# Designs tried in a protein design run: peptides against a protein of PDB entry 3H8D. Part 198

Target 1, 122 residues: chain A of PDB entry 3H8D
Amino acid sequence: DMKRQQRFFRIPFIRPADQYKDPQNKKKGWWYAHFDGPWIARQMELHPDKPPILLVAGKDDMEMCELNLEETGLTRKRGAEILPRQFEEIWERCGGIQYLQSAIESRQARPTYATAMLQNLL

## One batch from the design tools (peptide; made by RFdiffusion4, then SolubleMPNN)

Design b2_p27_7_s4 (from b2_p27_7, 13 letters changed)
Fold by OpenDDE base, seed 1:
Structure b2_p27_7_s4 (fold): chain B 122 residues (1-122), chain C 122 residues (1-122), chain A 27 residues (1-27)
Amino acid sequence: as target 1 above (122 residues)
Amino acid sequence: as target 1 above (122 residues)
Amino acid sequence: SALRLAPPLEDTVSEKFEKWFQERLKK
């Protein structure tokens, strides 16, 4: 159901290997999530020294956050929530459209707001 | 219809009287808007030297933005769009709940997402 | 304070998420 609230989040991370390094040597990554209602629809991970990781529901469930939105506490973390465009801009830059499209075409993607939007766009 | 997209915006303003003053003497205000679909539902103005102004659709139509969302160009202004919570936090601090409630009780408020949310909350 | 249109922000995620997140970062 497309009536579900679409919410987007971003949190920074430091790689475990860098956690005890001097601040100047800590490479920051970013974890992004799109929640379609209570459940994650897309996940994206920007790493400082490797290609971005794109994940879509259905295809990549085992690598994606399994917690429902309420369980994450993301809604209660100041600065974690971002606007849809802030997510989509990065998603597009990382090749997310093609990634999701491929997942849909291969019948691997679980239907979500994201899949519906893409199908309407194409 | 509650299926309408809820979008929130904030833009700064300088009082006309301060427009030509030195930057340090320019008191900045903030204009906030909640759009329930294409039309404004709530408007809020933070002033540097007077109480905040709260406005709700139906009651305060003549003082609120008369342009539909597309006409405003707010969606195209970078940094203007804000998260719902960013609006609501300020709205609450300014007494917006009571203001809207009073407008509903007096039959002055036009039904919007905002009125519906408040009615569900109470 | 009893009436809130938006939930309070606590500047923290859940412990459960933190655990999941840290585990995810190890991969």
Scores: peptide ipSAE 0.394, ipTM 0.653, DockQ to the pose 0.768
Fold by OpenDDE base, seed 2:
Structure b2_p27_7_s4 (fold): chain B 122 residues (1-122), chain C 122 residues (1-122), chain A 27 residues (1-27)
Amino acid sequence: as target 1 above (122 residues)
Amino acid sequence: as target 1 above (122 residues)
Amino acid sequence: SALRLAPPLEDTVSEKFEKWFQERLKK
C-alpha cells in the first residue's frame, strides 16, 4: 500500500564509551529512521568518528529497528519527528540513493515506499 | 480522496503598521496553514496584539489563501514546512477543535481531511 | 474530557525502543 503514511524521526545519541565522560568529551551522533506505515523502510546513523551507516529494509533488517512504529514511541517523543526533507537531505549526502539502488538491483531490498520512489525517479 | 498528502506550513509576519518601525517595535505574528492535498483545509493566525484567527475551508474561504499549494511556493520555502503536530498543538490551544466542529454542525465546513479526522474522533 | 486530534508528546520513547536503541549503539 503506497498510500501508507511516511514518517521520519531523528534522535541523538552518545556513544556508550562516552556516556560516563565529561560533557566536552561526549561526541554526539544521530540516529534516523523512515517508517513506511508501521514498519521501518530506512535507517541511517551519523557517527562522530566513523562513516555514516545506511540501512534499508530487506537487506539490513537485522541491523534495523525491529519494532513497529507504535511500539517505538517515537511518535510520542517531543522533537523526534522530522520532516521528510530533513531525512532525505542527509540520506542523499550519505550516498543513500546509490545504496538503495544497489540493494534493489541485487534483489536485497524489500519493496517499500522508498524503493518505489527511487524506481520512479530512475 | 482521503489519501491526499497532508502538509503544514508556518511563516512569520510583521503587521503592516510595524513594517517600517524599528526592529524592537516590530511585533511578530505567525501564519499557519494546513493543506489537504493541493488545497488549504485550515488556516490559523497568531497575532501579538489580538486573539488568534481560526479559519476553515468552506466557511472562511474568502479569508483564506486562495492559491493551491504549488502556487504558494511554501513547499520551496526553507523552514516554512512544519510537522502536523506543530500545527495541531497550536490549533487545539486556540480552540480549533470547537471552531471546526461548529462549522461542521452549521454545514459551513467543506469536507476535508480535517473535518473527516474530527468526525472520526467525535 | 478534552478532545485532541494529535496525541500529547512525551520526552521519552518506549522502554522497548530504548532497550533496542541502547543495544544498537553497542554495535
Scores: peptide ipSAE 0.394, ipTM 0.655, DockQ to the pose 0.816
Fold by OpenDDE base, seed 3:
Parts: structure tokens; C-alpha cells; sequence
Structure b2_p27_7_s4 (fold): chain B 122 residues (1-122), chain C 122 residues (1-122), chain A 27 residues (1-27)
């Protein structure tokens, strides 16, 4: 139920094309994940050279992390876990509310903590 | 019940005696709090010049924050909220497990998420 | 035995996640 633990993670990345460049030429992106219990509910990617990518469970499963939380090892990586607000602030800036709302309305989103919270807000 | 939200906070403090000194002479301490829902469950203080102080609800109520979480404004203070592990790592280093265990065994600790988790561990 | 309420942290994710992650970054 919605009593599941909500956990949020963030990891930086360098574009594959920049991996072999000098440090000053490596532009950093950020990968974000929201796990509702063991399963991912939302995924978000900030890129230095393209628009943010927003993904929600049910709709975007093929592009989202398919590993359960324990399988990822994210909980065991220093500095990977972030506070809910650290995720939500970026999510909101990227238009995540509208994106998730649209996924709910189109019946593409599977029920998660995020869908429940949004429906509670509206 | 134990389904209450567990939230953790940390704020720095300067010793009263150092308040009027030059910045380089101000040794910083750290105040930590664990809230089990609206009410504080554990409090911890790191001092630059004395041993850590550990406090648990029920036993140390007179020395702990008496305000509910909303009244503290901690949730609205930028950078105050921390991850559970950021609290627990310090708590454990300071002997918090033994302290809380002793408070439980002496029947001084009131039931909290922290007492329940410790009892689950033992 | 050591009692711990919070597990220790490492500086790595799982190999399986790393593989997934790197493939994801190619898109």
C-alpha cells in the first residue's frame, strides 16, 4: 500500500561522447530515481545538451530501471540517496506534475505513491 | 503507529563563549534530532570541547525539544533535514545503541520508532 | 556481534545496475 517506504536517489553521469575528453570538456548530467518500496515509480534525467527526460511507471517501463531497489545497490552507494524534496524540486521544475497527470488521465500510469499524492493534490 | 514518518535534522551551533570571537575562533557543534511523526524521539549534540550528549524520549524529555516538528520550523529550514543514515551513523558512533537500550531496559524510554527498531534488532 | 540500525555505505552500485545505467546513457 501507500505505506511503502519512499526513497530517492541521484547519480551523476558523463555523456559517452565526453568520457575521453579533458575534465573541463566533460559536461555532467544527473540521473534521478524515485522508488516506491522496492520498485521504481519515477525516473528523471537532466542532460547538459538536451531537454530533461521524465519517466513514470506503467507508461515508460521500457526506459526505466527494471531492477528492484536492492538489486541496484543504490542504497549502498555513498551519496546516492537524496531527500524527497531534492527530487521533487527538480521534478516540478521539469514539468513532472503535468507529465504524471497526463499519464494518469490517459490511464498509462500504474498506481504508485506518486500517482496517489498527485491525485490527492488535485 | 510505527508507520509514522521518520524525519531527521541537523543544525550547527556556536558555543555561547565563542559567539563574539573571530570566525576562526568559533568552534562549531552540531545538534541532531530524530522525529517520529510530530514528536521528537532522539536528540544528539556534538560539541567541540565535551563528550557527545545523547537524549531519548521518555527519559530525557526535560532536556529535549518540546516543540512538535511543525512548531520547530526545521522542515522549512534549508539544509536542516538529513537522511536517516546521516543521523544513525553518528548516533551509533556516540554509543546511542547502548544508551537507548539501557533506557528501554530501565523502562525510562517511551515507545518510539527508535525503540521498536532496536528491539527488533536485539 | 555488532549491532547496527543502518547498514554501512559503499562507493559503488551493483554491477547489474552499472551495466543497465551505461546502456541507458547511450540513448
Amino acid sequence: as target 1 above (122 residues)
Amino acid sequence: as target 1 above (122 residues)
Amino acid sequence: SALRLAPPLEDTVSEKFEKWFQERLKK
Scores: peptide ipSAE 0.394, ipTM 0.651, DockQ to the pose 0.800
Fold by OpenDDE base, seed 5:
Structure b2_p27_7_s4 (fold): chain B 122 residues (1-122), chain C 122 residues (1-122), chain A 27 residues (1-27)
Amino acid sequence: as target 1 above (122 residues)
Amino acid sequence: as target 1 above (122 residues)
Amino acid sequence: SALRLAPPLEDTVSEKFEKWFQERLKK
């Protein structure tokens, strides 16, 4: 349903191995999520020392957040919610368009707002 | 149409009388806007030295931005767009719910996403 | 007077999410 609210979130993380290190030795990553209504449509993980991880609903469900938006509490965490553009800018930079496109073409992607938008673009 | 995109913006302003003063003597205000699709639904002005100004479509059209969203260029101004919550938090703090409610009850408010949301809440 | 359109914000996510998140980071 194209009437579903699109919401985007970002959370920083420190690698578990770095959690107890000095601040200067902690490398920060970023976890991103796009929720199409109550369910995640896209997830992205920026790691400080390895390639970004892009995940799309349908294809990558097992690696994506399984909690619905309400269950996550993301909407109640100050500073977690971001603008669509803040997500999309990084998504595009990381090759997200191509990734999602391939998932659509291989029929692995679950239809979401993201898939619809991409198909409108192409 | 509840399918219309809701977008929110915030721009700082300096009072005209303070424009040419030293920075320490410039008091900053904030201009806020809620666009329901292409047209403004709510406007809010936070002044440093007087009560906030709340404006709602239909009632206050003559004092609100008359430009459609595209004409404003707000979507192209970096840092201008804000999250819904960033608008609503201030709106509520300034008595916006009561203001909009009164405008609805007096039949002065033009139906917008904002009026619909409020009516769902009450 | 206490009506709110926007939910209150906290400085934490749900415990359930935190658990999921930490587990995810271990992979």
Scores: peptide ipSAE 0.394, ipTM 0.654, DockQ to the pose 0.780

Design b2_p27_8_s1 (from b2_p27_8, 17 letters changed)
Fold by OpenDDE base, seed 5:
Structure b2_p27_8_s1 (fold): chain B 122 residues (1-122), chain C 122 residues (1-122), chain A 27 residues (1-27)
Amino acid sequence: as target 1 above (122 residues)
Amino acid sequence: as target 1 above (122 residues)
Amino acid sequence: MEREELIEEAKRRNEELRAFRRRLEEE
């Protein structure tokens, strides 16, 4: 149901290629996730040196976090949880609305809170 | 355990440098993988213009697929899965037995179904 | 895999998956 809790998270990440470099040579990115109940609905990655990556459930399942929210430990990670608008603002800026809309229209997106909201908006 | 399912896959691949070239300028190679349960045990690449690449778990982890079998989607890709002998024949032809043996002797290979079989054979 | 590393590992795998797919011949 749409009564499922919507929770959003953001954590920094270092590129795998930079993991063993000195800190000054590590470029920090940002990993964003929207969980619709226990399962991820949207994922987003901001990078310092390449375009953002947008992912939506159904279409991009293989490229998204496969763990349920509890398994991720994100709810217990201090500073990880963010407000809905903190996610949505970046999502919108990155073209997420259009991305999700296209996924819906192509019938690739599985139904989530995000798809429902977009369908109500358009 | 050695009771893990042994699954083999083969897919064509295009060299990264050729990805955006016209089809006529793309040289097709073949990517082979042996999965011992969920994780890769051996990888092999056949190229039209360079020697084959042989890789074994433990020794060549950084050069091999690091996704588990489920993440690769290979089990769902039509025509990707091959018979054991279809992998082994090419492996043998490319010198894979000697390659794996050397990796075992140098203590670089991590234990897999492939190492166990070779140790039983020799 | 340690619980604390699950998300980082998932991100790493996702990046590899994208690279993997880019090499595959389209059907």
Scores: peptide ipSAE 0.077, ipTM 0.481, DockQ to the pose 0.065; fails the geometry check
Fold by OpenDDE base, seed 1:
Structure b2_p27_8_s1 (fold): chain B 122 residues (1-122), chain C 122 residues (1-122), chain A 27 residues (1-27)
Amino acid sequence: as target 1 above (122 residues)
Amino acid sequence: as target 1 above (122 residues)
Amino acid sequence: MEREELIEEAKRRNEELRAFRRRLEEE
């Protein structure tokens, strides 16, 4: 078994309420994704005007990207892929460690590379 | 004015996702650069698992090497320099001619030796 | 986020990716 590659992506997005406003009035957020092989393991969203959204596989499947990595086209979008630390730094600052840990303890998290790494650390 | 020398380079790189895998599981890509004198004119990247990346000066400056040729150390790296045709063959096969042409037509391309040569051909 | 902030973030990302590739090329 070849180990699954861990890939991270970030793309800007405009909030739905601003989509028809003038460019200067469109506030941009950031959408982040961690893919454990073909499937998403973690997702987070930074917004210009509300708290960050943190999502983990298993617990938050209904609110997360439902496409596999290939279907997303993220690997073909120039400038979208980021380094692991670029994801993790934001994840940690937003309380992602505690969020994922809580999801594991409540048995809501689906096993992923992310759950394994956290359990190795704890 | 002595005419600027056109120099081409190729170096391997490993995908970020494969950084911590065993050597046999690290898939190598190729990074290519065309320098028009001291400054980069074209860049392309071949990946083992996604489409080639094509970049041209002016249009894609933010995604391209920002070091001048001397600062890169490429001229001092054994085996890095390649012949013009070794670059051009891959560039053409990846659709680089059309990409650069489109960048010229949209007025996004910065004038370089590459733009001049293409405009001479057309 | 302002356009200038986005540009600076993109530059930072590019630098980090480039540095990463350089390290791996030295292996």
Scores: peptide ipSAE 0.065, ipTM 0.405, DockQ to the pose 0.071
Fold by OpenDDE base, seed 2:
Structure b2_p27_8_s1 (fold): chain B 122 residues (1-122), chain C 122 residues (1-122), chain A 27 residues (1-27)
Amino acid sequence: as target 1 above (122 residues)
Amino acid sequence: as target 1 above (122 residues)
Amino acid sequence: MEREELIEEAKRRNEELRAFRRRLEEE
């Protein structure tokens, strides 16, 4: 049911390898998530020194957040939630449309709000 | 009528004095606005080398954006709109609550959603 | 955190995001 609330989040993260380095040597990335109701639909990671990572439900479940939205605590973390466009802007710039499209065509993507909206565009 | 839609925006700006400097010498600030319906209620400016500027409707009209929301084009600028909390977090850190309170007490503030909400807290 | 530290942190976050956006546009 596509009446589910779409919610988007962004938080900074420090790479595990940098966790014990001096502050100046800790390079911050950005973790993005799109939740279609309680379940993650898309995930995106911006890194300072490698290409962005794009992940879609179904195809990339093993690499995506496995917690439901409530379990993440993101709704209780002030400053974490972002507007849909704030996610989509970066998603598009990273080639997310093409990535999701390919996942749909290969039948790897789990149906979500994201897949439905993309199919409306194509 | 406090049924008006509250919308918040943030955009970078370059100081006029830096406009013609080399890119490395252009220090970016951040311009924030809270629109209560079509009209600005609060404005806030973060600067790299001076204290933040806080402005409230009624008191600071001459220093605030004089365009209504539609005229600003902010609603059409992708990436400009922000969540209420993204504005409020900075507003609070800058002493915005006290600033607005003082403006109300001095009878300089124009009634807005911001004044109403503050009066509910105090 | 002090007020100034909070403001600087907010600015840093904004700058980082902007930098990421610029980088993505270049790729």
Scores: peptide ipSAE 0.020, ipTM 0.408, DockQ to the pose 0.040
Fold by OpenDDE base, seed 3:
Formats: sequence, structure tokens, C-alpha cells
Structure b2_p27_8_s1 (fold): chain B 122 residues (1-122), chain C 122 residues (1-122), chain A 27 residues (1-27)
Amino acid sequence: as target 1 above (122 residues)
Amino acid sequence: as target 1 above (122 residues)
Amino acid sequence: MEREELIEEAKRRNEELRAFRRRLEEE
């Protein structure tokens, strides 16, 4: 059902190794999520000292957030929700189109709004 | 009602990041719980590479196990239940007394057997 | 879900939720 609400979120995170260091020594990354209705469709992580991590539903379920949207509390966190384009711009720059395309072609991706849109685009 | 049964449990856990690594690369932590009757009063987590996490009812409800004791199945898990002192020894070493005391003084802790005992001790 | 599975699921959800809450409170 393509009528499901698409919602996007971004929150900073500190690496586990830095969590208990002095604030000045904590390097922030960014955690991104795309929810297709109640369930996550795409996840993306930007790190200060390693390549971006891209994750798509079906293929990367074990590495992605397993909480439904309501369980996360993201909708109640001021400043966490972002515009679709704010997610997509980073996703595209990080090679997300190719990553998701590969997941579709390898039959690893479960159907989501993201897979549907990509199939319409390509 | 101080007549409620106090039960303590300990189970190993593997960090989410390690869950899908090879067994040799899985570092086990320890998850501890104190149940005051059907509801959790204290939770404690020991990790191989970060400080212990201490949690108390009222203050840390959103981070603690939300299942009542029967729902957890812990009472049916062989080897999970531990003696009170096996919990308390670790709790004390991890600074649990000070943590719970602070939660009481800040009016964040809900009344439990643990809060009552601490108030009697101090 | 078996009882053993319930324990593991509860732990997992708790840990994940805790991590999220912690990150959400940074700002």
C-alpha cells in the first residue's frame, strides 16, 4: 500500500568507543532512518572516520532498527524529523541508489516504498 | 507490601553489534534483574568494554525490562535465577547504592523493596 | 513465541530502545 506515510529522521550519535570520553573527544556521526509506515525501509549512518553505512529492509534487517516507528520515540523527539529531500540528498551522495538497486536485483530487498520508487525511476 | 517475593536473575547477553559475528568474536555481557513481586525494581548490565549500566524503577522505566516477571519467562529458565547476594555484590561494586540513593533523593525512584531497604540502611 | 525467545526479544528491544533514548537526549 503506497498510501503509507513516509517519514524521515536524523539524529546524531557518538561512537560507543567515545561515549565515555570527554565531550571534546567525542566525534559525532549521523544516524538516518526512512520509515515506510510503521516499519523502517532504509537506514544510513555517516561516520567521521569511516565510509557511510547503507542499509535496506530485507537485506540488512539484522543490522537495522527493529523497533517500529512508535516504539522508537523518534516522532516525539523535537528536531529529529527531517524532510524527505534531506534524507534523499545524502542517500544519493552515498551511493544509495546503486545499493538499493543491487539489493533489488539480487532479490534481497523486501518491497518498500523505496523499492517501488526506484523501480519507477530506473 | 514488603511481603512480596524478591527474586533475582542473571542471563548472558551478546551485544547487538556482535550478535551476527562469528562466535569467537562475540563478547558476552551480563544482564541482571531484581524483581520485587511481579515488577522489576533494579536492572544492571555488565559489559566487556564499557562501564556498568545501573537502572532503577521509576527513574529508568523506559530503559528497563517492561515485562512482568511471569511474562519474561525467567522463572522457567534453568540457571537464570540467582541468590540475592549474587546480585547485591555486583550492585554494590558498581556503585548501585549511590545510584539508587541519588534516585531517591531526586524523587525519581518509585518505591520498591530496594528503596525501602536502602532507607533502612542509610 | 517460546519463553526463551521472549526473554531474548525483551532484552533486545530493551537494549535498542535504551540506545535510541540515549541518542535522542543528546540534543
Scores: peptide ipSAE 0.057, ipTM 0.424, DockQ to the pose 0.050

Design b2_p27_8_s2 (from b2_p27_8, 17 letters changed)
Fold by OpenDDE base, seed 5:
Structure b2_p27_8_s2 (fold): chain B 122 residues (1-122), chain C 122 residues (1-122), chain A 27 residues (1-27)
Amino acid sequence: as target 1 above (122 residues)
Amino acid sequence: as target 1 above (122 residues)
Amino acid sequence: SELEELREEAARRNKELAEFRAKLDAE
């Protein structure tokens, strides 16, 4: 149940349009993921030139990582795993609490560790 | 938890290639869904000219109904809802037990009512 | 049909997902 291991990851990405540009012109974004056990619960993307993208399980499944945690290889990627607070701090700054809350209220969010924690906070 | 309402649905479909043919040439398939609460747990498709398609949450999310139950309108579609056994009987005949079991063993299946029931049966 | 509509919606989302994946692969 809520015994599942909560793990968080962050990796950089470069926009496809910038991939073949010189290094100085490759604007880096950041991809974040929260895995509730093997399955993703939350995802967000920080971009250099547009607002952050927030995604929650259930609502945004088609836009989120479809691989289970083991399949992603994130646990084996050095430097990818981050502390919970390193995720949550950005999540909160980007309006993630409100985003998830809205998803819950609209019955779009799949129950996850994240939804449970939010309900406890409120 | 496992208190979620389990609901099952079946609707016919006609292959796109047959849609504009005469009625006698419209080979009908059947779409089945098991919803574990608002979210789909299993899906299967019976086809007139190919093997059945079996899908389970977690493994086959990208090919399954992405709408929550309320969004589908299935509960409001007369004749769509079926009894659990009407689903399970077909599921079993199509090899669904083995399919889901394999998905569990490979850690591809998301925990659902279906995975729990299977684990209880074995 | 309803199923066809659902599939079309899924296809649209799949395209978006593909674009998303491309961003990640460009790491």
Scores: peptide ipSAE 0.095, ipTM 0.485, DockQ to the pose 0.033
Fold by OpenDDE base, seed 1:
Structure b2_p27_8_s2 (fold): chain B 122 residues (1-122), chain C 122 residues (1-122), chain A 27 residues (1-27)
Amino acid sequence: as target 1 above (122 residues)
Amino acid sequence: as target 1 above (122 residues)
Amino acid sequence: SELEELREEAARRNKELAEFRAKLDAE
């Protein structure tokens, strides 16, 4: 159902190894999420010292946010919500198109707004 | 999409504690699954020595089968597939209607054939 | 069994995810 609202969020996180370091020595990563209605469709993690992690619904459910959008509190967190393009720009840079495409071709991707959009593009 | 085929499966399992016991001392549990198209909608576990476990998509994703139907090999496993009523009868006996209803009301349930059918019933 | 292995893997991942979520909540 393409009527579901698409919402995107970004929040920072500090690496576990840096939790007890001085603020100036804490390298921030970024957690990104695309919610297709109440449920997550894509998740992306940018790390300061390792390759980005890309996750798509269906394939990577066990590694993705298990909370529905309301449960996350993201809609109530100031500065968390971002524009669609702010998510997609990073997604593309990290190879997200190819990642999702492979998930679709392998029949691992659960149908979402993201899968539909990619199939429209290809 | 109600066009997706609804398929139901049941396979036995032996409790971890009984794995090394003699066959006559192994108490079998039963693993049930309802697949709404390629993706699981409901999972149910009957145990010989504890209450049944009921799981619904959206709410209990982290505890449910992570494989799509094709990946499970259940369609190729002799004797695994069961009739819809064989699943539903056990589901009802275990309080599945109330469980799913609560998941819907709390906005935890992901839309599936099961949620749609329940909403039609109520 | 395969089912048991799946459950164990799910439990492990769930724990890791919970820890990650807690970290995110702290930010």
Scores: peptide ipSAE 0.095, ipTM 0.481, DockQ to the pose 0.037; fails the geometry check
Fold by OpenDDE base, seed 2:
Structure b2_p27_8_s2 (fold): chain B 122 residues (1-122), chain C 122 residues (1-122), chain A 27 residues (1-27)
Amino acid sequence: as target 1 above (122 residues)
Amino acid sequence: as target 1 above (122 residues)
Amino acid sequence: SELEELREEAARRNKELAEFRAKLDAE
């Protein structure tokens, strides 16, 4: 069951308010996604001027990417795919472990590769 | 087998970022579709500020219109239907021949009227 | 009707796709 391919992606984004500013005044954020098979399991957004946003499947479905992996075009975007550790390092730094753990304990998390790995780790 | 009706459509779209701009500042894109019978065979999107998007059945199913022709309502949309050459001219200009050819050669393309015509042409 | 729901779902997904493509272009 948990033989789905785990793939991780990162893309930059510019805040809407900065779209018309000079390039030097456009602060870049980062959008991260962990896809467990075709569907997103975790999403993370790093912002230059506010706390990171952490999202996990089940709990935050309404705020997460609802496109499946193929629909996103991420697999075709050069430089978008990242290594698992490149995602996990940021995830951990942002408190993702605690966030996902709380979602599991509150019965809000949908079972994913991420929940399985965390439950094996704890 | 290839007696299905070939119908072509084009509709404009406005980028999400331009939705609230003045009309003169809304750059219009164009969405094209080739339906081979009830199902889409090719899809094409012309954007004012980025390269065209070309999609072919089989290879790009996840990114293409998943509604059958009747479900789309395109046949009932005034001005949406276009002539075959109106589609093909843009398709060719955008590199569609090469795109479809590559999809055929890579065994990614689903057989359609488009693949048949291309294979007869080459 | 179910068809209307399908159309609405398709429209929603298309909107999301367009928004995501815009996000991809933000780099």
Scores: peptide ipSAE 0.096, ipTM 0.463, DockQ to the pose 0.054
Fold by OpenDDE base, seed 3:
Structure b2_p27_8_s2 (fold): chain B 122 residues (1-122), chain C 122 residues (1-122), chain A 27 residues (1-27)
Amino acid sequence: as target 1 above (122 residues)
Amino acid sequence: as target 1 above (122 residues)
Amino acid sequence: SELEELREEAARRNKELAEFRAKLDAE
């Protein structure tokens, strides 16, 4: 259903190792999610000291959020929701297009709004 | 057409009197706009030293942006577009619901997505 | 980095909005 609402979210996280350090030494990362209706389609993590993590539904289910959108509470967390472009710009910079394409080609990706858009793009 | 895309924008402005002052003395205001498709439906201005300005299509056309969405270039200005709630929260705090309601009752408001939503709310 | 610049821009905008919200509540 292409009529499903596409919603994007971003929340910060602190590395476990930095949890108890001084505030100035807590290096912040960012957790991003794209929900295609109630279900997650893409997940992305930016880290201060290691490569970005890109995840797509179907391929990376075990590493992605296991909750549906309602269960996450993201819609009720002030400042968590972001515009599509705020997600996509980072996604693209991190090589997300190629990553998703590879997942489609390997038949690992579950069909989502993201896969459909990519297939239209290429 | 209720299928028209609702898009919201926010850009900062500096008061003319502060234009040539030191950066720390340039008090910033905010210009908000709600576009119902290509045409503006609501406009709002926050000022550092005077009451907010609320404007609705039909009633306040002469004080509102005269350009259609494409002409404004807002869609091409990085960081200008905002989420609906980022507009609505400020709109409501500034008394926008009552202002729009009054414009409808006085038959000054042009029908927009905003007027339709308010009429459904009340 | 480009990524950090984007984050900083978003944070700045959020802070500015928060300041206006606080002002509105105070008035």
Scores: peptide ipSAE 0.020, ipTM 0.414, DockQ to the pose 0.036

